# Peptides against a protein of PDB entry 5ZKO, part 14

Target 1, 44 residues: chain A of PDB entry 5ZKO
Amino acid sequence: SASNPRKFSEKIALQKQRQAEETAAFEEVMMDIGSTRLQAQKLR

## One batch from the design tools (peptide; made by RFdiffusion4, then SolubleMPNN)

Design b1_p10_7_s3 (from b1_p10_7, 4 letters changed)
Fold by OpenDDE base, seed 2:
Structure b1_p10_7_s3 (fold): chain B 44 residues (1-44), chain C 44 residues (1-44), chain A 10 residues (1-10)
Amino acid sequence: as target 1 above (44 residues)
Amino acid sequence: as target 1 above (44 residues)
Amino acid sequence: LSSLEEEVAA
């Protein structure tokens, strides 16, 4: 099933995708911090 | 709210936790592969 | 193992 990969290769690929997605989410948080800092800087 | 951290520090901590959880899940997959290989080895 | 098919882990 889509929820349960039959092959280990599929399971590995799915898990690596999830790791990459969480990394991207972290980078988005860091961008938000950066933009907030820049916003504060411009308003000074 | 718990779903929306008020502080960036909380948001960062939560995201790093998620990254660690996905890493642990990947390591579990690799353990399953290893145990399956060992099982096949012992049955030879 | 003939493939990377998932099997029950020990």
Scores: peptide ipSAE 0.114, ipTM 0.712, DockQ to the pose 0.039
Fold by OpenDDE base, seed 1:
Structure b1_p10_7_s3 (fold): chain B 44 residues (1-44), chain C 44 residues (1-44), chain A 10 residues (1-10)
Amino acid sequence: as target 1 above (44 residues)
Amino acid sequence: as target 1 above (44 residues)
Amino acid sequence: LSSLEEEVAA
């Protein structure tokens, strides 16, 4: 099953992908913070 | 909502937790590979 | 190990 790879190599690849996705999500949060700060500066 | 934190600090913490969990999952896969290798050695 | 298939290990 795609959700349950039998090969270790596939499992490894999937986990690495997930790590990358979570990193990207983290970066997005940080960008949102930065944007909020910038907005506040514009309103002041 | 617990699934949708409003505070950035909480969002950051959540994402960091997710990253840690995915790292742990990756390590588990690697441990399983190692265990499989060890088993093969025992059977030889 | 000739295969990378998952196997339950003791």
Scores: peptide ipSAE 0.112, ipTM 0.713, DockQ to the pose 0.039
Fold by OpenDDE base, seed 4:
Structure b1_p10_7_s3 (fold): chain B 44 residues (1-44), chain C 44 residues (1-44), chain A 10 residues (1-10)
Amino acid sequence: as target 1 above (44 residues)
Amino acid sequence: as target 1 above (44 residues)
Amino acid sequence: LSSLEEEVAA
């Protein structure tokens, strides 16, 4: 099933995808911080 | 809120936690593979 | 293992 891959290769691929998604989410947080800092600089 | 941290530091901490959890999940998959391989060896 | 199928061992 999609939620329970039978093959180890599929399980590994799924976990690697999740890791990549969490990395992307972290990078988005850092982008938000950067954007906020830039806005603060403009207001100084 | 717990699901929407206001502070950037809290957002970063949350994302780092998620990354660590996904890493642990990946390692668990690899442990499962290792365990399966060991069992297969015992049956040979 | 030849098919890389899961066999939860533990």
Scores: peptide ipSAE 0.128, ipTM 0.715, DockQ to the pose 0.040; fails the geometry check
Fold by OpenDDE base, seed 3:
Structure b1_p10_7_s3 (fold): chain B 44 residues (1-44), chain C 44 residues (1-44), chain A 10 residues (1-10)
Amino acid sequence: as target 1 above (44 residues)
Amino acid sequence: as target 1 above (44 residues)
Amino acid sequence: LSSLEEEVAA
């Protein structure tokens, strides 16, 4: 099934995609922090 | 506020944990591949 | 990694 790739190459590719997605999520968190800091600075 | 920095740090920590978990999942996939290859070799 | 096709057991 698509949720359980039978081929190892597909499993690897899927897992690499997940790693990339988590990296993107981390970057989003950091952007939010940066934006918050910027806003706080503007208010000062 | 003191709580906001803490919450940001917690968000970062959580996201880093997720990255680590996905890395571990990748390693598991690779272990499965390696084990499968080893078994195939033993059968030859 | 030479063969990455069908998953078997381990």
Scores: peptide ipSAE 0.118, ipTM 0.711, DockQ to the pose 0.032

Design b1_p10_7_s4 (from b1_p10_7, 6 letters changed)
Fold by OpenDDE base, seed 3:
Structure b1_p10_7_s4 (fold): chain B 44 residues (1-44), chain C 44 residues (1-44), chain A 10 residues (1-10)
Amino acid sequence: as target 1 above (44 residues)
Amino acid sequence: as target 1 above (44 residues)
Amino acid sequence: RSSLEREVAE
């Protein structure tokens, strides 16, 4: 039967969202590390 | 307390792995779509 | 896989 591009597009969009969320999580980790390092540097 | 760079490095590596896994999942979805479309095309 | 493939084949 005819392709349902809407449902399919939704699945792709969801997958891209997951990628973006993992990227955001990575950036958060890097921010925390950076903050910690900066604090340690200031205290030396 | 002092930054534990080993633990941070591990966390970073884990996040990068998750990103790669989500990318692989996306590629798999696209591959399946492509294959399905190709099959449908051949049958027409 | 099967569900997605079915939607695409329609």
Scores: peptide ipSAE 0.145, ipTM 0.711, DockQ to the pose 0.029; fails the geometry check
Fold by OpenDDE base, seed 1:
Structure b1_p10_7_s4 (fold): chain B 44 residues (1-44), chain C 44 residues (1-44), chain A 10 residues (1-10)
Amino acid sequence: as target 1 above (44 residues)
Amino acid sequence: as target 1 above (44 residues)
Amino acid sequence: RSSLEREVAE
């Protein structure tokens, strides 16, 4: 039977999307820390 | 108020763990594909 | 076989 490359490509795309979302979440955490540190520096 | 560096380190560690888990999940998908392709090649 | 393995084997 013929393979279904659309199904394959969809599964891979979804998994890569999850990796990208976790990377974005990490960047958000680092931005929050950076903003807090910058504010603390300005107030000193 | 003082920042809580232990809280920050914990947040970062948890987020890095999530990234590692998603990487492992992607590698599992690729291993499944590789194993199936190898089997198909041997049977031809 | 996983769902993915089955798809690849078709």
Scores: peptide ipSAE 0.143, ipTM 0.707, DockQ to the pose 0.028; fails the geometry check
Fold by OpenDDE base, seed 5:
Structure b1_p10_7_s4 (fold): chain B 44 residues (1-44), chain C 44 residues (1-44), chain A 10 residues (1-10)
Amino acid sequence: as target 1 above (44 residues)
Amino acid sequence: as target 1 above (44 residues)
Amino acid sequence: RSSLEREVAE
């Protein structure tokens, strides 16, 4: 039976999307830390 | 109120763990594809 | 075999 590249591509694409989402979440955490530090600095 | 660096470190560590888990999942998918292709090749 | 492995082997 013929392989189904569309199914493989779909699974790979989904996994890459998850990796990108976790990267974005990490960047958001780092932004929040940076913002908090900046606020604290301004209040000193 | 003071920032909580311990909480920041915890959040960062958790997020890095999630990134590593998603990377491992991706690598597993690629290994499975590679192994199956190799098996198919040997049977031809 | 996983679903993925099955698809690759087709």
Scores: peptide ipSAE 0.144, ipTM 0.710, DockQ to the pose 0.028; fails the geometry check
Fold by OpenDDE base, seed 4:
Structure b1_p10_7_s4 (fold): chain B 44 residues (1-44), chain C 44 residues (1-44), chain A 10 residues (1-10)
Amino acid sequence: as target 1 above (44 residues)
Amino acid sequence: as target 1 above (44 residues)
Amino acid sequence: RSSLEREVAE
């Protein structure tokens, strides 16, 4: 049957979204670590 | 209690690994689409 | 892989 570009586009879009979400998760981890380290240093 | 840099390093490493895995997954999707399209064209 | 491959081949 005919190609389904719409479905392909959807799959690609979802995969790119996952990449973005993992990037955001990494940034969150780094911010949390940085903030916590700064707080710990203040309390020492 | 003391900061746990070793645990932080592990968390960072795991998150970076996830980013790499999502990148690889995207590349795989694109390759599979491209390869399959080429095959389909040959068979038409 | 099989699901994607099938979809592309349609």
Scores: peptide ipSAE 0.137, ipTM 0.707, DockQ to the pose 0.030; fails the geometry check

Design b1_p10_8_s1 (from b1_p10_8, 3 letters changed)
Fold by OpenDDE base, seed 3:
Structure b1_p10_8_s1 (fold): chain B 44 residues (1-44), chain C 44 residues (1-44), chain A 10 residues (1-10)
Amino acid sequence: as target 1 above (44 residues)
Amino acid sequence: as target 1 above (44 residues)
Amino acid sequence: RLPEVTLTEP
């Protein structure tokens, strides 16, 4: 089975991009949680 | 801003699920590449 | 969904 190295490399790059985007989304959620917690602490 | 801990936990869980799915997709691509390379080796 | 990959089988 002939490898299409370019196509595979593009697929891998796309998958890594998606993983990075999901990580960024996770970090955003964590930042929101952190901000909420910090605000709650300050209001007590 | 009121924390909705349950909503945040659900959001985190969803993000982690997405990351796991993208990892699985990456592993599938790598398996396909590996299989192709292995086949090419055997046919030489 | 993964992009289309053409595997050329040797």
Scores: peptide ipSAE 0.158, ipTM 0.677, DockQ to the pose 0.061; fails the geometry check
Fold by OpenDDE base, seed 5:
Structure b1_p10_8_s1 (fold): chain B 44 residues (1-44), chain C 44 residues (1-44), chain A 10 residues (1-10)
Amino acid sequence: as target 1 above (44 residues)
Amino acid sequence: as target 1 above (44 residues)
Amino acid sequence: RLPEVTLTEP
């Protein structure tokens, strides 16, 4: 049964996009933590 | 505004879990591709 | 949902 290679490429691309989005979300959370720490240091 | 560090830990843990799940999903897709290719090679 | 994978044989 000939699988449509385009469908594979689309699925792989979508999965990679999701991974990138999750990574970006993680980096945003870490940046928020960093900014909070910086603010706390300035208030001491 | 004091960010609750426990909330940060929870958010980080959740985000890491999501990343791991997305990675596992990707690996499963790649394994399926690999198995299909192997089958195709054996049929040739 | 895991994406469905279809592979075209060369």
Scores: peptide ipSAE 0.173, ipTM 0.676, DockQ to the pose 0.089; fails the geometry check
Fold by OpenDDE base, seed 2:
Structure b1_p10_8_s1 (fold): chain B 44 residues (1-44), chain C 44 residues (1-44), chain A 10 residues (1-10)
Amino acid sequence: as target 1 above (44 residues)
Amino acid sequence: as target 1 above (44 residues)
Amino acid sequence: RLPEVTLTEP
Protein backbone atom coordinates (compact mmCIF):
# COMPACT_ATOMS: atom_id res chain seq x y z
CA SER B 1 0.00 0.00 0.00
CA ALA B 2 1.18 3.53 -0.79
CA SER B 3 0.02 4.44 2.72
CA ASN B 4 1.93 1.52 4.25
CA PRO B 5 5.20 0.75 2.47
CA ARG B 6 6.53 -2.72 3.21
CA LYS B 7 10.19 -2.09 2.40
CA PHE B 8 12.32 -0.05 4.76
CA SER B 9 13.86 1.83 1.84
CA GLU B 10 10.40 2.93 0.74
CA LYS B 11 9.46 3.99 4.27
CA ILE B 12 12.63 6.06 4.59
CA ALA B 13 12.19 7.63 1.17
CA LEU B 14 8.60 8.57 1.96
CA GLN B 15 9.57 10.14 5.29
CA LYS B 16 12.38 12.12 3.66
CA GLN B 17 9.91 13.43 1.10
CA ARG B 18 7.49 14.48 3.84
CA GLN B 19 10.26 16.26 5.72
CA ALA B 20 11.27 18.11 2.56
CA GLU B 21 7.67 19.14 1.89
CA GLU B 22 7.26 20.45 5.43
CA THR B 23 10.52 22.38 5.09
CA ALA B 24 9.30 23.90 1.83
CA ALA B 25 6.02 24.86 3.51
CA PHE B 26 7.97 26.53 6.32
CA GLU B 27 10.04 28.50 3.82
CA GLU B 28 6.86 29.60 2.06
CA VAL B 29 5.40 30.82 5.36
CA MET B 30 8.57 32.77 6.10
CA MET B 31 8.51 34.30 2.62
CA ASP B 32 4.89 35.34 3.09
CA ILE B 33 5.69 36.93 6.44
CA GLY B 34 8.69 38.75 4.99
CA SER B 35 6.73 40.02 2.01
CA THR B 36 3.85 41.17 4.20
CA ARG B 37 6.22 43.04 6.49
CA LEU B 38 7.92 44.70 3.56
CA GLN B 39 4.57 45.80 2.14
CA ALA B 40 3.44 47.13 5.50
CA GLN B 41 6.63 49.15 5.82
CA LYS B 42 6.15 50.67 2.38
CA LEU B 43 2.75 51.96 3.42
CA ARG B 44 4.20 53.85 6.39
CA SER C 1 -9.56 28.88 11.54
CA ALA C 2 -7.34 26.14 12.93
CA SER C 3 -6.61 25.25 9.30
CA ASN C 4 -5.78 28.85 8.43
CA PRO C 5 -4.07 30.76 11.24
CA ARG C 6 -4.31 34.53 10.82
CA LYS C 7 -1.36 35.47 13.00
CA PHE C 8 2.16 34.91 11.76
CA SER C 9 3.17 33.55 15.15
CA GLU C 10 0.44 30.92 14.88
CA LYS C 11 1.51 29.97 11.35
CA ILE C 12 5.11 29.57 12.49
CA ALA C 13 4.13 27.57 15.56
CA LEU C 14 1.97 25.23 13.48
CA GLN C 15 4.75 24.62 10.96
CA LYS C 16 7.25 23.95 13.74
CA GLN C 17 4.85 21.40 15.19
CA ARG C 18 4.48 19.67 11.81
CA GLN C 19 8.25 19.54 11.40
CA ALA C 20 8.62 18.02 14.86
CA GLU C 21 5.95 15.41 14.12
CA GLU C 22 7.66 14.41 10.87
CA THR C 23 10.98 14.15 12.71
CA ALA C 24 9.38 11.92 15.32
CA ALA C 25 7.91 9.73 12.58
CA PHE C 26 11.35 9.42 11.00
CA GLU C 27 12.87 8.41 14.33
CA GLU C 28 10.16 5.78 14.77
CA VAL C 29 10.95 4.31 11.34
CA MET C 30 14.65 4.20 12.21
CA MET C 31 13.88 2.50 15.52
CA ASP C 32 11.77 -0.12 13.74
CA ILE C 33 14.58 -0.77 11.27
CA GLY C 34 17.12 -1.04 14.07
CA SER C 35 14.97 -3.44 16.06
CA THR C 36 14.28 -5.61 13.02
CA ARG C 37 17.98 -5.75 12.20
CA LEU C 38 18.82 -6.72 15.74
CA GLN C 39 16.26 -9.52 15.66
CA ALA C 40 17.52 -10.77 12.30
CA GLN C 41 21.09 -10.81 13.58
CA LYS C 42 20.11 -12.83 16.63
CA LEU C 43 18.71 -15.52 14.35
CA ARG C 44 22.07 -15.91 12.57
CA ARG A 1 22.11 -1.22 3.91
CA LEU A 2 18.40 -1.04 4.69
CA PRO A 3 16.44 -4.29 4.73
CA GLU A 4 14.31 -4.76 1.62
CA VAL A 5 11.84 -7.07 3.32
CA THR A 6 8.39 -6.50 4.73
CA LEU A 7 8.15 -4.70 8.05
CA THR A 8 6.39 -6.80 10.63
CA GLU A 9 4.97 -5.20 13.73
CA PRO A 10 5.43 -7.01 17.04
Scores: peptide ipSAE 0.127, ipTM 0.656, DockQ to the pose 0.056
Fold by OpenDDE base, seed 4:
Structure b1_p10_8_s1 (fold): chain B 44 residues (1-44), chain C 44 residues (1-44), chain A 10 residues (1-10)
Amino acid sequence: as target 1 above (44 residues)
Amino acid sequence: as target 1 above (44 residues)
Amino acid sequence: RLPEVTLTEP
């Protein structure tokens, strides 16, 4: 049966997008933690 | 406000888990593609 | 969710 490389490439692209989204979410969490720490430092 | 390092650590751990899951999903996609290619090679 | 990967044999 004919392989459709386009479909595979689309699947890869979608998965790469998901990985990027999870990375962005992680960075947001880390930023929030960093901001909290900075605020705590200022209040000491 | 009191920072709760435990909560932050839990958030980080959860996000790391999600990243690992997305990586595993990507690897599965790549394995499927690899298998398809291998099958195509055998049929040539 | 993993995208549906259909392995199509050539």
Scores: peptide ipSAE 0.159, ipTM 0.675, DockQ to the pose 0.031; fails the geometry check

Design b1_p10_8_s2 (from b1_p10_8, 3 letters changed)
Fold by OpenDDE base, seed 2:
Structure b1_p10_8_s2 (fold): chain B 44 residues (1-44), chain C 44 residues (1-44), chain A 10 residues (1-10)
Amino acid sequence: as target 1 above (44 residues)
Amino acid sequence: as target 1 above (44 residues)
Amino acid sequence: RLPEVTLEEP
């Protein structure tokens, strides 16, 4: 099943996907910080 | 709330924790592969 | 390099 891959190749692929998703989520947080700073500068 | 941190510092800390957890999970998969290979070698 | 198709979990 997709939730419990039996093959190691599928497990590895799933973990690599999760790592990429967490990286993307972190980059989104950093982008939000950047956008907030930029907005604060424009209001100044 | 812990599930929705308002501070950017807390958001960053949470995302770094998630990245570390996903790395640990990947290393566990690789360790399992290694253990399987070692077991197969002992049975020959 | 890991093979494309690997063993199943024991």
Scores: peptide ipSAE 0.130, ipTM 0.698, DockQ to the pose 0.110; fails the geometry check
Fold by OpenDDE base, seed 1:
Structure b1_p10_8_s2 (fold): chain B 44 residues (1-44), chain C 44 residues (1-44), chain A 10 residues (1-10)
Amino acid sequence: as target 1 above (44 residues)
Amino acid sequence: as target 1 above (44 residues)
Amino acid sequence: RLPEVTLEEP
């Protein structure tokens, strides 16, 4: 089942997807920081 | 809103923790594969 | 290297 992959290939694929998603979430945080910095510069 | 370095630091730390947890989960899958391989070798 | 076709979880 999708919630409990029985094949190792499926388990690996799922974990790699999760890693990619968490990387994307981190990149989003970094974009927020960048946007805040840009805003601060514009207000000077 | 105004920059809050403490909040951003916390966000970064949280995301890095999540990345580490997903890495650990992947390593666990790889250990399972390794154990299965070892078992198969013993059965030969 | 992982096998081309992986086994099921035991």
Scores: peptide ipSAE 0.125, ipTM 0.701, DockQ to the pose 0.110
Fold by OpenDDE base, seed 3:
Structure b1_p10_8_s2 (fold): chain B 44 residues (1-44), chain C 44 residues (1-44), chain A 10 residues (1-10)
Amino acid sequence: as target 1 above (44 residues)
Amino acid sequence: as target 1 above (44 residues)
Amino acid sequence: RLPEVTLEEP
Protein backbone atom coordinates (compact mmCIF):
# COMPACT_ATOMS: atom_id res chain seq x y z
CA SER B 1 0.00 0.00 0.00
CA ALA B 2 1.30 3.45 -0.97
CA SER B 3 0.93 4.83 2.57
CA ASN B 4 2.81 1.94 4.15
CA PRO B 5 6.53 1.37 4.40
CA ARG B 6 7.61 -0.75 1.46
CA LYS B 7 10.24 -2.59 3.48
CA PHE B 8 9.18 -5.14 6.05
CA SER B 9 12.07 -4.02 8.22
CA GLU B 10 10.66 -0.49 8.26
CA LYS B 11 7.18 -1.79 9.09
CA ILE B 12 8.57 -3.82 11.96
CA ALA B 13 10.67 -0.92 13.24
CA LEU B 14 7.69 1.43 13.10
CA GLN B 15 5.50 -1.06 14.94
CA LYS B 16 8.12 -1.56 17.65
CA GLN B 17 8.40 2.20 18.02
CA ARG B 18 4.64 2.44 18.53
CA GLN B 19 4.79 -0.28 21.16
CA ALA B 20 7.58 1.57 22.95
CA GLU B 21 5.63 4.83 22.84
CA GLU B 22 2.57 3.15 24.32
CA THR B 23 4.75 1.62 27.02
CA ALA B 24 6.17 5.05 27.83
CA ALA B 25 2.65 6.48 28.01
CA PHE B 26 1.68 3.68 30.39
CA GLU B 27 4.70 4.40 32.58
CA GLU B 28 3.71 8.06 32.69
CA VAL B 29 0.23 7.11 33.90
CA MET B 30 1.77 4.86 36.54
CA MET B 31 4.08 7.67 37.65
CA ASP B 32 1.10 9.99 38.06
CA ILE B 33 -0.68 7.35 40.13
CA GLY B 34 2.44 6.82 42.21
CA SER B 35 2.83 10.54 42.81
CA THR B 36 -0.81 10.81 43.84
CA ARG B 37 -0.41 7.94 46.26
CA LEU B 38 2.72 9.45 47.71
CA GLN B 39 0.98 12.79 48.18
CA ALA B 40 -1.97 11.09 49.84
CA GLN B 41 0.38 9.25 52.19
CA LYS B 42 2.15 12.47 53.14
CA LEU B 43 -1.19 14.02 54.02
CA ARG B 44 -2.01 11.21 56.46
CA SER C 1 -5.74 17.50 39.43
CA ALA C 2 -7.88 15.45 41.82
CA SER C 3 -6.67 12.07 40.59
CA ASN C 4 -9.76 9.92 40.97
CA PRO C 5 -8.60 6.29 41.26
CA ARG C 6 -11.45 5.28 38.93
CA LYS C 7 -10.11 7.62 36.27
CA PHE C 8 -6.66 6.11 36.64
CA SER C 9 -8.09 2.62 36.31
CA GLU C 10 -9.79 3.67 33.09
CA LYS C 11 -6.58 5.25 31.81
CA ILE C 12 -4.67 2.07 32.59
CA ALA C 13 -7.28 -0.07 30.84
CA LEU C 14 -7.21 2.17 27.79
CA GLN C 15 -3.43 2.09 27.67
CA LYS C 16 -3.41 -1.70 27.92
CA GLN C 17 -5.92 -1.86 25.09
CA ARG C 18 -3.65 0.30 22.94
CA GLN C 19 -0.71 -1.95 23.70
CA ALA C 20 -2.77 -4.99 22.71
CA GLU C 21 -3.84 -3.33 19.46
CA GLU C 22 -0.24 -2.52 18.58
CA THR C 23 0.72 -6.11 19.36
CA ALA C 24 -2.03 -7.35 17.05
CA ALA C 25 -0.80 -5.01 14.32
CA PHE C 26 2.71 -6.37 14.76
CA GLU C 27 1.43 -9.93 14.49
CA GLU C 28 -0.37 -8.99 11.28
CA VAL C 29 2.88 -7.68 9.81
CA MET C 30 4.61 -10.90 10.81
CA MET C 31 1.81 -12.93 9.24
CA ASP C 32 2.24 -11.02 5.98
CA ILE C 33 5.96 -11.73 6.05
CA GLY C 34 5.25 -15.39 6.78
CA SER C 35 2.75 -15.61 3.94
CA THR C 36 5.25 -14.09 1.54
CA ARG C 37 7.83 -16.64 2.60
CA LEU C 38 5.35 -19.47 2.25
CA GLN C 39 4.41 -18.33 -1.24
CA ALA C 40 8.06 -18.11 -2.21
CA GLN C 41 8.60 -21.65 -0.93
CA LYS C 42 5.66 -22.97 -2.92
CA LEU C 43 7.11 -21.47 -6.08
CA ARG C 44 10.38 -23.38 -5.64
CA ARG A 1 15.37 -24.33 4.02
CA LEU A 2 13.56 -21.01 4.23
CA PRO A 3 14.04 -18.80 1.21
CA GLU A 4 16.09 -15.66 1.59
CA VAL A 5 14.29 -13.07 3.69
CA THR A 6 12.18 -10.85 1.51
CA LEU A 7 12.96 -7.34 2.70
CA GLU A 8 10.30 -5.61 0.64
CA GLU A 9 6.59 -6.16 0.70
CA PRO A 10 5.36 -7.68 -2.59
Scores: peptide ipSAE 0.084, ipTM 0.692, DockQ to the pose 0.105
Fold by OpenDDE base, seed 5:
Structure b1_p10_8_s2 (fold): chain B 44 residues (1-44), chain C 44 residues (1-44), chain A 10 residues (1-10)
Amino acid sequence: as target 1 above (44 residues)
Amino acid sequence: as target 1 above (44 residues)
Amino acid sequence: RLPEVTLEEP
């Protein structure tokens, strides 16, 4: 069956979106850690 | 409440794992596209 | 190794 370029493009776009979302989630985790450490330092 | 470094470490590890899995999935998509195109070329 | 991909087939 003939390849559907549109479907491939959509698959790629979806996967890139997922990667970006996971990157954003990672950055949020790192910010949470940093903020928690700063708070702990201020309470000492 | 005191930060739990173990929990943060686990969160980071999990997030990095997810990123790696999404990267692998992306590479698989690209391989599928390449293989499909090659197959189409051979059938012509 | 990843193949080179074009969005549109010729």
Scores: peptide ipSAE 0.120, ipTM 0.695, DockQ to the pose 0.047; fails the geometry check

Design b1_p10_8_s3 (from b1_p10_8, 3 letters changed)
Fold by OpenDDE base, seed 1:
Structure b1_p10_8_s3 (fold): chain B 44 residues (1-44), chain C 44 residues (1-44), chain A 10 residues (1-10)
Amino acid sequence: as target 1 above (44 residues)
Amino acid sequence: as target 1 above (44 residues)
Amino acid sequence: KLPEVTLEEP
């Protein structure tokens, strides 16, 4: 099934996608931190 | 909004952990592909 | 390093 791929090619593709998604999520967190810092500086 | 470094630190830690877990999962898939068990199956 | 066509999970 798509949620549980049996072929290794599908597993590899899925894991690569997950790695990319987690990287993007990390970058979003870092952007939020940066934005918050900028906002705090503007309030000074 | 007020800066909350604790919450951001927790978010960062969580995302880094997720990245590590997805990397480990990928490595596991690759190990399975290289396994003797898979090789034996191919020879059938 | 991987084959073009992969087998199913053992």
Scores: peptide ipSAE 0.102, ipTM 0.713, DockQ to the pose 0.108
Fold by OpenDDE base, seed 3:
Structure b1_p10_8_s3 (fold): chain B 44 residues (1-44), chain C 44 residues (1-44), chain A 10 residues (1-10)
Amino acid sequence: as target 1 above (44 residues)
Amino acid sequence: as target 1 above (44 residues)
Amino acid sequence: KLPEVTLEEP
């Protein structure tokens, strides 16, 4: 099952998905920072 | 909301921690696979 | 590279 993968291939796939999701979340944070910095720079 | 640079630093640190934890979880899965393969090999 | 189908976890 997806919630409890029995095969190692499924476990690996799930972990790779989690890593990708955390990377996407990090990129979102960086975009927010970048946007904030850009806004602050434009206001100077 | 006021862009507090410290808050962004904390968000980045948290995301990096999550990425490290997911990497550690992946390594654990790979160790389990390796152990299983080694056991199967020894039984041949 | 791991195979698409692997052994079950013991």
Scores: peptide ipSAE 0.109, ipTM 0.713, DockQ to the pose 0.111; fails the geometry check
Fold by OpenDDE base, seed 5:
Structure b1_p10_8_s3 (fold): chain B 44 residues (1-44), chain C 44 residues (1-44), chain A 10 residues (1-10)
Amino acid sequence: as target 1 above (44 residues)
Amino acid sequence: as target 1 above (44 residues)
Amino acid sequence: KLPEVTLEEP
């Protein structure tokens, strides 16, 4: 099943996808920090 | 919205925790593969 | 590189 992969290849693929998603989420947080800093600089 | 550096710090910490958890899950899958391979080798 | 085809989880 898609929710419980029986093959190791499928389990690995799922974990790699999750790692990529978490990396993207981290990058989004860093972009938000960058945008906030830019806004603060414009207000000075 | 007003800059809240503490919120960013918290978001980053949470995201780093999630990344570590996903890494640990991946390592567990790899250990399971290793154990299965070892068992298969012993059966040959 | 892991093989594309792998064993099933026991």
Scores: peptide ipSAE 0.108, ipTM 0.713, DockQ to the pose 0.111
Fold by OpenDDE base, seed 2:
Parts: sequence; structure tokens; C-alpha cells
Structure b1_p10_8_s3 (fold): chain B 44 residues (1-44), chain C 44 residues (1-44), chain A 10 residues (1-10)
Amino acid sequence: as target 1 above (44 residues)
Amino acid sequence: as target 1 above (44 residues)
Amino acid sequence: KLPEVTLEEP
């Protein structure tokens, strides 16, 4: 099944996708921090 | 809650942990492939 | 390089 890939190629592809998704999530957190800081500056 | 960290420092720490876990999972897949190949060589 | 299509997990 798609949730349990038996082929190593599919396992590798899935893990690479997860790594990319976690990187994107980290970048989103950093963008949120940046946006919050920018908003705080505009209110000064 | 631990599942919804409000502090950015906690969000960053959580995302870094997830990135490390996904890296470890990828390394495990690669080790499994290596072990399978080694076993196949021993049977030759 | 890993093959495009690999064998199944044992």
C-alpha cells in the first residue's frame, strides 16, 4: 500500500518527500517570525 | 500544549527535531538496502 | 547509484 511501500525506491522517495516537507515547515516558521517582527516595527 | 507550542523558540526546536528524525529514518532505509545487498553477496 | 526500481524489502 502507499502507506507501506515495499520497494526500496518507494521508501527512499517517501523519505525524501518527508525531508522536503519538514524543511518547508521550518521555512514557514522562520517566515512567520520575520513577519511578526516586521509588524511590530510598523507599530512603533 | 506540547503539540501546539506558542513560542517561536519552541516551534523552531520542534521543527529541528522533526528534521533530525526524518534524516535518521532515511539513514535507516539506506542501511537496510546495504544489509540486503550484503546478504545477497554472501549467498553467491 | 540505486536502481530506479529496487527489489522489495525482505
Scores: peptide ipSAE 0.103, ipTM 0.708, DockQ to the pose 0.109

Design b1_p10_8_s4 (from b1_p10_8, 3 letters changed)
Fold by OpenDDE base, seed 5:
Structure b1_p10_8_s4 (fold): chain B 44 residues (1-44), chain C 44 residues (1-44), chain A 10 residues (1-10)
Amino acid sequence: as target 1 above (44 residues)
Amino acid sequence: as target 1 above (44 residues)
Amino acid sequence: RLPEVTLVEP
């Protein structure tokens, strides 16, 4: 039976999308921390 | 209001765990592709 | 959910 490389390609693409979304979520959390630190510095 | 760095730390830890899980899933897919390719080479 | 991998052997 022929391999179905298309199915693997689709799975990899989906997985890469999920990784990118998780990275974006991490960066958002880090930005929020940065904003909090900046505010704290301005209030001191 | 005081920043809650503990909450940030927890959020980051959770996010890093998710990223690691997604990476492991990707590596599993790649290993399966590798196995399929190896089998195909042996059958040719 | 983790993607299910179906291996189709040649």
Scores: peptide ipSAE 0.167, ipTM 0.669, DockQ to the pose 0.065
Fold by OpenDDE base, seed 1:
Structure b1_p10_8_s4 (fold): chain B 44 residues (1-44), chain C 44 residues (1-44), chain A 10 residues (1-10)
Amino acid sequence: as target 1 above (44 residues)
Amino acid sequence: as target 1 above (44 residues)
Amino acid sequence: RLPEVTLVEP
């Protein structure tokens, strides 16, 4: 039977999107931590 | 207010875990695609 | 959840 490369491509694209979303979420967490540190320093 | 580095560390660890899981998921998808290709080739 | 990989049917 013929391969369905489109379906595989969709799956790959979806996984890449998820990876990017998790990366963005990580960066947001790190930004929040950084902001918290800055705030703590200013309040000292 | 005092920073809670333990909580931040937990958040970081959680996000790193999620990233790793998504990477593993991607690798699994690619493996499945590879295996499918191999199967298709063998059946020809 | 991993997307289901459709196997190429022979």
Scores: peptide ipSAE 0.157, ipTM 0.667, DockQ to the pose 0.029; fails the geometry check
Fold by OpenDDE base, seed 3:
Structure b1_p10_8_s4 (fold): chain B 44 residues (1-44), chain C 44 residues (1-44), chain A 10 residues (1-10)
Amino acid sequence: as target 1 above (44 residues)
Amino acid sequence: as target 1 above (44 residues)
Amino acid sequence: RLPEVTLVEP
């Protein structure tokens, strides 16, 4: 059947959005770790 | 509250897994596009 | 959930 470049483009965009969201979630976890470490360091 | 390095490590691992899965999905889409293009090229 | 991807063939 005919190629649907637009549909593929939309799917790619969605996948990239999800990757960005997962990256943001990772950065949030890392920020929490960093904050915890900084707090622990200050309490020593 | 107390740091939970193990829990954070598990969360990081989960986030990395999700990122890998989203990358695999992207690669699948790109493979489909590539296959379609290859087929169209062969039919010309 | 991953989006459904289907091969589009000419």
Scores: peptide ipSAE 0.172, ipTM 0.680, DockQ to the pose 0.068
Fold by OpenDDE base, seed 2:
Structure b1_p10_8_s4 (fold): chain B 44 residues (1-44), chain C 44 residues (1-44), chain A 10 residues (1-10)
Amino acid sequence: as target 1 above (44 residues)
Amino acid sequence: as target 1 above (44 residues)
Amino acid sequence: RLPEVTLVEP
């Protein structure tokens, strides 16, 4: 049966979205770590 | 309660692992699409 | 879960 290019494009788009979400989550983790360190320094 | 890694290094490592898994998933999708296209071309 | 890539053979 004909390859469904539309379904492939959708799969790629969904996977790219997941990668972007994981990148955003990583940035959030790094921000939280940075903020925690800054707060810890202020308390010293 | 969600396992919150106590160590910042562990949080970073877990997030890097997730990013690597999403990258591998993307590569698999691209391989499948590529293989399908290659097969379709061979049948022409 | 990885989306199931159905390789539809032509």
Scores: peptide ipSAE 0.160, ipTM 0.662, DockQ to the pose 0.035

